# Designs tried in a protein design run: peptides against a protein of PDB entry 7UQJ. Part 57

Target 1, 160 residues: chain A of PDB entry 7UQJ
Amino acid sequence: PELYQNFNITPPRGVLFHGPPGTGKTLMARALAASCSSDERKITFFMRKGADILSKWVGEAERQLRLLFEEAKKHQPSIIFFDEIDGLAPVRSSKQEQIHASIVSTLLALMDGMDNRGQVIVIGATNRPDAVDPALRRPGRFDREFYFPLPDVKARFKIL

## One batch from the design tools (peptide; aimed at target 1 G59)

Design b2_p18_3 (made by RFdiffusion4)
Pose (drawn by RFdiffusion4):
Structure b2_p18_3 (pose): chain A 160 residues (1-160), chain B 160 residues (1-160), chain C 160 residues (1-160), chain P 18 residues (1-18)
Amino acid sequence: as target 1 above (160 residues)
Amino acid sequence: as target 1 above (160 residues)
Amino acid sequence: as target 1 above (160 residues)
Amino acid sequence: DAELEAAATALLEDLGML
């Protein structure tokens, strides 16, 4: 941590996995979760699939998001993987419902808001990156974007 | 206050930060929240978002807004910051649930019934200005609109 | 009434001020209420809003509307003004609450219960006219309309 | 499996968790 405090830099804590289906996005997230449970320093893995937080009560989806990010603050070495994040956080439109834009606005305020979120890495895997809200694709929340392509010749040889 | 009585004008008590993502809106609100807690006279910063207002009970979201504005009047030199305010106050629509139009109406009534001395300042950052209700964007509610643009060369040089 | 009842032209049961925001609709009702700064028994003015009637309970909103209308009948020549009548009477649908729908179901029955010798006039204001419920715009209700547009050049010169 | 473990370790070092 002194290397990042040597400068006045904060580490990048957000990655958006994107690419065609079957290219290794969930596999890489699964290997990262299996490696986080065997290095003997507790990096807590939080798995979230799509719109797991959707509820029929008003304000319970934003409450589940706030609880997920808070429980992430309780154990500092924690990771949040959002599988199929384009179903949880679509581009905010006036035509669609307010539960969607309200989830996106809560996710924006919980990733880079007034309060610091802690040592929480946030990973989102998507097949449709341009269905993710563009305010979620900037540094401070999903700094990096890993494009997982269809494998080239050497990569297909290696996979096979 | 005598200058604002000599000319028959009321000081603006509302600001709407708006601009592209990552341009300085939450940063300015964080710098103002740090400047509220340093000096000989104290300004109280009230931070809010859509999750700690929206409730699942009838008449509880507007009661939380009223408690916020009454508590800010109690600690009279005050700032209220609503981040991602288009999620808290969308454009009123009949094709939406009634809780969002009821939040916008309660917010319009509470802003039209403030102290009328510049004691409670209300600051909101929407990232998208069109999504917020036009009744809130008229002078009397959110008087000033600060456009935080993408920085030009001298601004990028100063930021770097 | 000695003059206007000679010709049998009935006064309106519901007059609707509608227009863009900041066009002076609340000023006209405030100026008519300052024309109620006159002696008693004549042009009693009631200033209500799309809020401060609707409550947590299930009967106080309709009981309070029936009482407001009864106090309006008690002082015979009287005016009821509903500022932000889309807050009190939104569009009834299947995303609508039950308390607002019953407020509309009792405001309609109270407007059809008002007699033909027109001594109670109900003025209502809105900035979004096609967001008030369609039933109050039917004949025998809010049927005469006043459009308040943005000012032209001479009007802006007089305002300045 | 060992190569997937090494890639996950390198990702953790790049994200500053290690």

Design b2_p18_3_s1 (made by RFdiffusion4, then SolubleMPNN; from b2_p18_3, 10 letters changed)
Fold by OpenDDE base, seed 5:
Structure b2_p18_3_s1 (fold): chain B 160 residues (1-160), chain C 160 residues (1-160), chain D 160 residues (1-160), chain A 18 residues (1-18)
Amino acid sequence: as target 1 above (160 residues)
Amino acid sequence: as target 1 above (160 residues)
Amino acid sequence: as target 1 above (160 residues)
Amino acid sequence: EEELREAARRFLEEMGLL
């Protein structure tokens, strides 16, 4: 916190975790949620899966996103983790369902509408960063990216 | 088993595991399946994903549920684990697809039709208990709930 | 690699990992990718989820499969892992969406079109081998099957 | 796990959460 205040740098609101499946993206997101939890200040950790938002909430996905961001804002400091975010916000195509376009538009608006003073971080995890709508990868949204490489055999023994 | 017989308590037929993603719901379900397996008595563990039943078995989901419960009953003692059960049995809405309504109705009937003497436990896992059809959370169905908290850093070292 | 050359055995092009969810199918696929990586020869590991190919790439799934196989061929030796392959290639039914039929047809053609000399292995993971299109389980496609049993408590402590 | 904690800590510091 203090570092970004001193440099007048707007802290990144959105972080994209990308890399091959099970390189630890979801594990890292949970490790972060746990590491930031002090006895005095628990970071509230929200988790959603992109495919679940589409399939489970037909015609309510936009509302669920709004509620999620409101709840995260109420419980600051908080992390919103979107697993498989490419399922929620695929690249816009001429064949894209109108529902996907609306959800993407809502997510864009919610990320833009986060107050710079809010302690809400959004983490998107994907196996395919190029499958995420480029509009989400712009400054003030998912403007930082972390690559999760395949651990070699030696590195895997350290993460398990 | 013996404890419930001695107290005339109908053993819970359905257990809802809820909490943030990757808090160990699926891992716990498997740990239970393994812990209850003796060399002489293997508990048969069935696993289905709610979203998979909807997407993979278009117009056969009800039949697949019936077959699953029949197979579980044949292989007693058994556990049926539904991962992402909120994908299978979302809250009934005016916008709910007729297919969801039929699947929910079938699952309700199958849970009600389980003999009290059967050694079939149904575990539903969700990240959103309030997204599960309330009819499934009634007595004789998913009547027990287990919350999976985000492990703090210390608790995580014990689960891995 | 060398073993199959010495026996004049056409190395299996496709391997089906099947068994209960989280019996380690995805973990094994990644362990193989890491174990076969020497300092001199990195195996490129591709991962896709069957449900993701259907939901994320409506009307482009066939193209994405082609691109994936081309990329895997370019980066030989390589592994293509399909998680939840039963979501990509469900059993053909009279109710099957035309999109599923086209994707299955494309995957069949891509597996048949792999040169016997190519160092591309395709691994399909499923919890339901009988839900996979039988055409994929024929010789020259997913012609080897590995069952992942539920680990007992003792075996689980060895895999974690 | 300790490396994951350190990576988590570094990430938090880099995110300005610590």
Scores: peptide ipSAE 0.030, ipTM 0.183, DockQ to the pose 0.352
OpenDDE base, seeds 1, 2, 3, 4: peptide ipSAE 0.016, 0.045, 0.010, 0.011; ipTM 0.158, 0.208, 0.150, 0.148; seeds 1, 2, 3, 4 fail the geometry check

Design b2_p18_3_s2 (made by RFdiffusion4, then SolubleMPNN; from b2_p18_3, 11 letters changed)
Fold by OpenDDE base, seed 3:
Parts: sequence; C-alpha cells; structure tokens
Structure b2_p18_3_s2 (fold): chain B 160 residues (1-160), chain C 160 residues (1-160), chain D 160 residues (1-160), chain A 18 residues (1-18)
Amino acid sequence: as target 1 above (160 residues)
Amino acid sequence: as target 1 above (160 residues)
Amino acid sequence: as target 1 above (160 residues)
Amino acid sequence: DEELRRRAREFLREMGLL
C-alpha cells in the first residue's frame, strides 16, 4: 500500500499470464498471494477455470463471476486466478458470440468496478493471449502481461 | 537499482530455469520482471524459443540475438526469456558444433557485454541443464540456477 | 530478515503448491529463491521428488530427508522443493502406514526444527492437497498454500 | 520462508497489495 501512495501509481488490477501448456502461470499467481501476506496480512486466493465457468455455469456464468469478485472483495487482500481465461473470454468474433460477449462484458465491468484501493488482483492464464478478448488487455484490466514458455528437467541449483 | 547500488552487488545478468516440462519456468521470469518494476519502471519482457531461433533464423541467429539484446537494452528495465535454451545453446560436443558454437559464443558475448548497471535480466529455460553449454552457466552469465519440478491438481487456497 | 524482525512475524517455513500437472508450481519455488537473493544473498535451491524419495531411498528416506535439510541449512539462504510431496507425505490412512508415517514424522520434525532465523523455505508441490498429511499443512509447516491451474501458449510481452 | 515472503511481498507491493 504505502509505496503506491507515495508515487501516485494506480496498482495494476489485472495480470495476464500466457505461455505454452505446463509453463507454470498459476504458480506465480499463488506466490504473489503468499509473499505479500505478511503473517498478519492473509491474502485469499480464488481460482476458477474459464472453460469450467462456461460449461458448469451455463446460464449462470455472469452471476458466478459477480459472486467470485464479491467474495474476493470480502476476503481482501485477495487474488482471483482464472485458468484458461481464453475459455472464459474468447475473442468476440467466434460463433458462440452472444453468451461469450455477455460473460466478457461482465468480467470487464467487474475489473473496471474494482475499487483502486481494493487489494484484489485478477490473474488470467491462457494458451493464446490472442484468443483473449483485446478489451480485457486494456489499461485497468489485464494491463500487465506475463509470458510463460515450456519448462524442463530435474537438477539441483545454487542460486548465487 | 538503488538497492543494488547500496550493497555493492553486481545484479545477476543470467538465470537458468530448469526442471520437467510443465513446471512453469517462464512464469517466474515474468514475475521477476514485474516485481522489479516499480510502477514507474515498466519492465519490458522479451521471449524467444531457442529451437525457434535456430530453425527460423538459420544463418541469422547471431544477428537476431544481437537485435534482441539491443532491443532489450533500449527498453530497459527488461527481461529476455529464452525458452528451451538448450536448443539454442547445446553442449559444444554435438555434431552441429560450428553453428551452435557461434550462436553460443554470441550469446556469451552479449551476456558479458551487458552493462552491470543495465536493467536487463536474461532467463534461460531448459529441459536439460546438462545440455546447456557450461560456459553459459559461469559467473556473469546464467550464474543463478532455478529448479522447476512437475506440479499437481486444482484446489482453492487462502495464502496467509 | 530485518522486515520480519520489525513486524514480529514468524516467516513461513513451508509452502504447499498444488494445482493440475503442468501448472508451474516449481517455477514459483525458484522465483522465490531469486527474488529473496539480493545479489549478495545467493539462495541455494534443493529439489527432490517425493515418489523418488520413497522409491529410491527405501529404508533411508528419513536419513536422506535429514541430510537434505542439513545441507539446505548449511547453504542458507535456501529453498527445499519437494515435487509430488503427496508421494512423500500421503495421508496417514493408507495401507503403507508405518513407513510413510515415519517419513512424515521426520519431515514434520525437520520443518518444526528449522530455526526461525534460518533462511530455509520448504515448498511442497502436489496433485492432491487432500492426499498430503494434514499435519504438514499446519502452522509452522506448509502453512501457506498456493494453487496452480493449467497454463497456455507462447507470445512476446511488454510488461507495462 | 523469508524468501517466498520477500518475493511475494515484492510482488504484492508491485501489485499494490502491500
């Protein structure tokens, strides 16, 4: 909090994690949540899968998104992690346009409606950042992007 | 910058991320980029795949590496992430030795030639750290090593 | 060190990383190791696979765990990462109870026995947090939990 | 877990959560 107050800087509300399958986008979301909790500041981590939101919550996806954001706000500081957010927020040009557009619009409104003073970070992980609606990648939403390529085999490190 | 100036510490220029496929080496590269950016200091993240550098840039790989490092320097603070860096910098004993040795030598020279005051972090991710040229793992290059094992199933966390 | 001393906060000794295969739990473990190293503070990263500890170290798993923790302590600041920690520390109710209970008890004792001033982080990654012995998830052990969903495809980012 | 906490604190500071 204090460092942002001193620099007139709006904390990013949304971070897009993208990179090949198995590259560890979700790992970062959680280390972010733990390390910013001082033992006194318990950061709550919420996770949803974008495809599961669309498939399991057919007709309720918008309501469930609202409930998720309200729950994250209630338990702030918090992180909302969307796995496979391209499944939730596909580019508006696909044939299932109307339902997807409504869910995307709800997610946009929820990200825009987060109070700047609210300690809620939204992280979206995707296989195809280009399959994520560009409106989600605008400032005040997923305005920070993190790239995650394929990671490889077992060895012991000294981090010098 | 300032924290490094106060401690007479040479900022690590290179970090090797290694561990099984799907362990999330690249996620870390970008979180490092974001967390070292104060909101005023936009960290630019560059990603390349080592095998793609060799296959797509046949005869131009060295030039493209130089351009990548110059672009990273121009947009500092920045992170250069090499996915599958073992594809770019295989151990010098493999039958495609001459072209690989030249690319490795260029990468070594670029890492050595980074100004210590430059805010450019180079991260290499590999399946086989032992398949990465040991010269890249020396001080001033990928002198820090990070291990990344296989990660497992979906649950909701409170990060305290 | 100093920031924890100022806030009367006991640094977490253990972090549980859980989430689907290929979600990058280990990436976070290593980025934690890098970012807590100021360039002067070289963090050593130790990795073990839980199933490999049980299978390769039949009858020696406890001794090998002790050696691992002593080596991590000797090379502090350090991170111990257990991949597939559910393979090392299954829920006590499984039919191989006695050997597993002994290994779990040793891991518990090692985590409890870490000096609070010691810069050793233990990270466990699992497919099933519910398959990890709940005793490992208590305060002073894996008291922080991190969720890791499936991550997706290659693109170039500017982190603004 | 000083390191995890530091990095996650740096990240949450970077995210305005600290």
Scores: peptide ipSAE 0.046, ipTM 0.288, DockQ to the pose 0.353; fails the geometry check
OpenDDE base, seeds 1, 2, 4, 5: peptide ipSAE 0.039, 0.038, 0.021, 0.012; ipTM 0.221, 0.249, 0.177, 0.160; seeds 1, 2, 4, 5 fail the geometry check

Design b2_p18_3_s3 (made by RFdiffusion4, then SolubleMPNN; from b2_p18_3, 8 letters changed)
Fold by OpenDDE base, seed 4:
Structure b2_p18_3_s3 (fold): chain B 160 residues (1-160), chain C 160 residues (1-160), chain D 160 residues (1-160), chain A 18 residues (1-18)
Amino acid sequence: as target 1 above (160 residues)
Amino acid sequence: as target 1 above (160 residues)
Amino acid sequence: as target 1 above (160 residues)
Amino acid sequence: DEELRELARAFLEELGLL
């Protein structure tokens, strides 16, 4: 809270982690979860996988998203981490997935319905930021993006 | 092979190199080719340009893609490098290019038809990852992406 | 000019600055503007915001774009900087914005109509490169992209 | 592990959660 007050920056409601597979997005999420649990400041960390919301909650995905955001609000300060968010919210122009359009619409509404004063941050991780619906990447939603560079191609070839 | 065995990571069938022009994607491809030739491990390096497949092989592009993948299988371990892969496999939603839809379909089928045990890695390079058909960027295809950052703008402005 | 002559590189007509919010794209634009004003080489720097072109010039946006490019040509060497260019030129597949299709078409034509000999560089900045019409990212337009990494999460945390 | 924890902590601080 205080840091965003000093910078006169509206606290981002959503942060998009993007970068190649194995760049540490999920590892960062786990590190965040570990930091949230060990610090005296009880930040509640919620982790979901985009594909799991679609596959496990067929027909209930919207309700489960609402419940997740409600639970995050109840346990604020909180982080909601969506791993593989492109699985939850693919670009609307793809013909097939009528099921995705309603879930994306619900996620948009939930992110828009978060007050700026809420200590709920949504982090979406994807390997494919272009596969995420551009509507999610608008101001007031995932308005901050963090690119996880591949460790310098030199660093990766030194690990080989 | 051995490196992927140790990490219990399914060897990526496809790696997408993306980043701005002049960030060294093609230079990395050449460095990989040089490394493949100098190491006692004879990795066969195949290089093609996406636009060349379309322009030189009008009407034969699918057959030439099949031949390329067959040759790569015969000479495994191998790397197939597609420079400017967005020229080969543009996003399907662009109206004009009926010719691209079949080539993309063939490339998808070829990548899906590679067994996980094959020592054939496909590297696609693009300046425009969003211009590459999202179907190519699915798991089991170009499921790993490598961003080539511009050398720090500071480094480029020091070269000016 | 001279730098592009030495590298036998066709001077990019367009450079896309992309990266997360707060990575310094606009700061780089201001630094370029400052450098253009302080160097004895009078580079004229034009700055526009994509959303401002749409909102302030409703019905005149095309004419104002033409005037901007004409003014940049008159005052060459020049840089045209479009901040939030995704606001000007969203992906054509989004149903709603008939108004954007003509503006994008005009921008495409203006960029295509720049002779390679013109000392006019167009810089577009976006947080969302995938929200920019892929047609703008073709060779002869925004053919160079510059990713503004978040200052290495380590470097950003060292600046705090 | 420690560097990742420091990175995560600093990220949380930047997010204004710490």
Scores: peptide ipSAE 0.022, ipTM 0.165, DockQ to the pose 0.378
OpenDDE base, seeds 1, 2, 3, 5: peptide ipSAE 0.026, 0.007, 0.012, 0.005; ipTM 0.199, 0.185, 0.150, 0.155; seeds 1, 2, 5 fail the geometry check

Design b2_p18_3_s4 (made by RFdiffusion4, then SolubleMPNN; from b2_p18_3, 8 letters changed)
Fold by OpenDDE base, seed 2:
Structure b2_p18_3_s4 (fold): chain B 160 residues (1-160), chain C 160 residues (1-160), chain D 160 residues (1-160), chain A 18 residues (1-18)
Amino acid sequence: as target 1 above (160 residues)
Amino acid sequence: as target 1 above (160 residues)
Amino acid sequence: as target 1 above (160 residues)
Amino acid sequence: DEELREAARRFLEELGLL
């Protein structure tokens, strides 16, 4: 947020955090959550796990996504973080096509329906960016990608 | 490194990485692994998951820990990283006392049995430091704690 | 800490923070600034942006660098942080050779002119370490590199 | 703020500045 203001860059609508397991994607989200609470501008932070949305809300996942985005819009400025987003919107594999396709379609519509002035940022975290539907990685959606590499190895070794 | 020189502190035998889930403890370990390969001093890096040692080696977990420490000693300088160490050495809860107590006892003995000149560092990563047996957090064991907070929340928000 | 003892490495004069955009290089610098103000030892923190030095001080950039280093020397212990240092000292590409070469030369001379006992640390942050003049990455200059991966959140806390 | 201050403190200590 501050970088975007400082650089006069429009806040991304969607940010994909990708990188190997344990690379701190979920931590970034939680850090964003706690900043949102401590800075003068209280940003509301919403966190969901992709697999939990599919497993807990079978048949209501679309409705729960809509409610989440509505609540985020109501509490602007806000961040929606999806941990393990590859669990919510996997690349279309043959067997579970319809239910996953509807959830992906709903998420696409919700992201596309965010006004350019809306102070809602969506962050998706995945260990497998190639397992995320390419439609979500298009401009206006998760169009900003943050690779969470294994920290360059020399950097960490200097901390030892 | 510099802290230890500046404070004339002996290198820790054991380092506890603790902090909320996704805070990059495992990534720290992997960065340590790859630094061990790239710097002039080839440090041998051993990585294990605490839950995997308990689940895969029921009845042999103690032997596997001994073998791991022997191999680390053979390949000095070395790092042993335990991911999810709270899975290996949980705080003594009433029901699973005997098997966990023996594994904790073995790990304590292996850490205490490291010569002060031994170039073997043990790193344990946990989301729940309070779920790690306090005996492991004593001097000569995991006596150095690195809190991996939620990166201070202003910190990450300044990057966004 | 342990690696500096193990490698018997002198405190760096220059530290290169490198990693993708948004990886918390600037944040680490701000955290350093805040720590410099809160601890018993008041460390003086100087922050500059590389592109701002080039753009705002056309023809005076060298003088401004000298003044910055003199002020940092006067207020020891001190940290000089260059954000976007690849903007100040790009790898010599053919067209803008003279002005950039003089600024790089001045920065090299200022870093080389720091006494080994001088409590002035220079930190450069870049998204493109390969865009930084290799002469700056030599021993006695930015000889310490900290890769800021796309924020593995713990990776930043270990770099702290 | 406090955790980042602690981490930054540790970094400064590691740099020999603290």
Scores: peptide ipSAE 0.018, ipTM 0.184, DockQ to the pose 0.260
OpenDDE base, seeds 1, 3, 4, 5: peptide ipSAE 0.048, 0.016, 0.038, 0.009; ipTM 0.233, 0.157, 0.209, 0.153; seeds 1, 3, 4, 5 fail the geometry check

Design b2_p18_4 (made by RFdiffusion4)
Pose (drawn by RFdiffusion4):
Structure b2_p18_4 (pose): chain A 160 residues (1-160), chain B 160 residues (1-160), chain C 160 residues (1-160), chain P 18 residues (1-18)
Amino acid sequence: as target 1 above (160 residues)
Amino acid sequence: as target 1 above (160 residues)
Amino acid sequence: as target 1 above (160 residues)
Amino acid sequence: YPPRTYPPRTYSSPTPFS
């Protein structure tokens, strides 16, 4: 931590996995979760699939999001993987419902808002990155974007 | 206050930060929240978002808004910051649930009934200005609209 | 009434001020209420909003609307003004609440219960006219309309 | 009669975005 405090830099804590289907996005997330449970320092893995938080009560989806990010603050070494994040956080439109834009606005305020979110890495895997809200694709929340392509010749050889 | 009585004008009590993502809106609100807590006279910063207002009970979200504005009047030199305000106050629509139009109407009434001395300042950052209700964006509610643009060369030089 | 009842032209049961925001609709009702700054028993003015009638309970909103109308009949020549009548009477649909729908179901029955010798006039204001419920715009209700547009050049000169 | 209350508010359709 002194190497990041040597400068006035904060580490990148957000990655957006994107690429075609079957290219290794969930596999890489699975390998990262299996590696986080075997290095004897507790990196807590939070798995979230799509719109897992959607509820029929008003304000319960935003409350579940706030609770997920808070429980991430309770244990500092924690990770949040959002599988199929384009279903949880679509581009905010006036035509669609307010539960979607309200979830996106809560996710924006919880990733880079007024309060610091802690040592929480946030990973989102998507097949449709341009269905993710553009305000979620900037540094401070999903700094990096890993493009997982269809494998080339050497990579297919290695996979086989 | 005599300058604002000599000319028959009321000081603006509302600001709407708007601009592209990552241009300085939450940063300015964080710097103003740190400047509220330093000096000989204290300004009270009230931070809010859509999650700690929206409730599942009838008449509880507007009661939370009223408690916020009454508590800010009690601590009278005050700032109220609504982040991602288009999620809290979308454009009123009959094809939406009534709780969002009811929040926008309660917010319009509470802003039209403030101290009328410049004591409670209300600051909102929407990232998108068209999504916010036009009744909130008229002078009397959010008087000033600060456009935080993408920085030009001298500004990028200063930021770097 | 000695003059206007000679010709049998009935006064309107419901007159609707509608227009863009900031066009002076609340000023006209405030100026008509200052024309109620006159002696008693003539042009009693009631200033209500799309809020501060609707409540947590199930009967105080309709009971208070029936009581407002009864006090309006008690002082014979009287005016009821509903500012932001889309807050009190939104569009009834299947995303609508039950308490607003019953407020509309009672306001309609109270406007049809108003006698032909027109001594209670109900003026209502809105910035979004096709967001008030369609039933109050039917004949025998809010049927005469006043459009309040943005000012032209001479009007802006007088305002400045 | 004593006063009565309405039940809690609900979303009409909390469907995921497809």

Design b2_p18_4_s1 (made by RFdiffusion4, then SolubleMPNN; from b2_p18_4, 12 letters changed)
Fold by OpenDDE base, seed 5:
Structure b2_p18_4_s1 (fold): chain B 160 residues (1-160), chain C 160 residues (1-160), chain D 160 residues (1-160), chain A 18 residues (1-18)
Amino acid sequence: as target 1 above (160 residues)
Amino acid sequence: as target 1 above (160 residues)
Amino acid sequence: as target 1 above (160 residues)
Amino acid sequence: APPQYYPPLEVVDPKAAK
């Protein structure tokens, strides 16, 4: 509320940061978190990688997502940053597709349940917005998208 | 010329960008590439992820690394950016350790062979510098390290 | 040598990094400093905040600036990074305007005197380039400007 | 990775990280 009330920004439930690799998506997310933190009110920044959700949380990914969202709620105001959210995309095996589908389904449900989550913002970062499940990009989820263009090569040319 | 002539900036063969996730390591690498590009002389920026070297290049990683370094040499001045270079670190399986060891060994040899590579800079980015094989951090390889601290929370309060 | 020799990078006396908050200006300055460092020739990186120059150096800001520039010269090659240089801008009080004017005047004089300073680069970072005194943006001072674009300006506008 | 509180930027001298 306050953070976004002062900006008159209806806090997006989810924000997708997309753009070429190394355009500062993750930096921006951290940057936003830091900018929104005060001495009186620190934003808690939670970061997970999409690939880590698949690989490091094998068999518990859904539970770990639930815990992450509860912890973010407990430590509000909070930002949950999913780096490389396109890393949730299945590899070419049917088993990985099923695991992906379950994890994505859990994330969808968790995002849909955020209406009552108070001051929790979810930021997803991807280099491949089209590889993000369209269900994650619907209203109430990652419904706001920020393109991160490459820093204009021309602008730097003027200084060299 | 003068600044860098006077700085005797031996272009590091390898530069390790390390710091917390989302501190802009990849952005910086792209930013350096773009800053070093001119209309007359564009730096060619090659990007690979450490995890992709292990996973997408299964059985061909060593060859693909060799090709990458040759292509970078062909398109010099060039930057090879290895994002998540700590993703080359073995998973706890002996097979993955062997694959890792082979890939790392190839990367070491390729970096050691850069004396004759002209204007090719290698940048590695990691969130876990201690997870980077110490052999990669030796002189002539990633012998220069850049810490990317979290953006100061206090600094941003004054600008919002 | 070669990479930067071939880039014909005339070291700007002063470089202004500008762009929205959290675009990695400070990070870029640090990374440039570190990229310019070698084992043989380490760049000394001096950082000051514009607001700290006003607030922490109350009554001694001019002297501290002089000392900073002398120390940078002594430890050349050096980068002086002024983060939030727009924080030197006066608040609407006549007293702050006078303090600002004196500090800015000192900084101007120090930058103008850099012809004899050898390998000292000054980098200013601001979120508000238009709040930077135009006198600082003249030739021989912050005469080169790097815009740090928002990742998708349109997208940031929707979330601000 | 545990939740990181943003510590205030310690001005890490890039020289001190050796």
Scores: peptide ipSAE 0.000, ipTM 0.356, DockQ to the pose 0.041
OpenDDE base, seeds 1, 2, 3, 4: peptide ipSAE 0.000, 0.000, 0.000, 0.007; ipTM 0.330, 0.201, 0.329, 0.170; seeds 1, 2, 3, 4 fail the geometry check

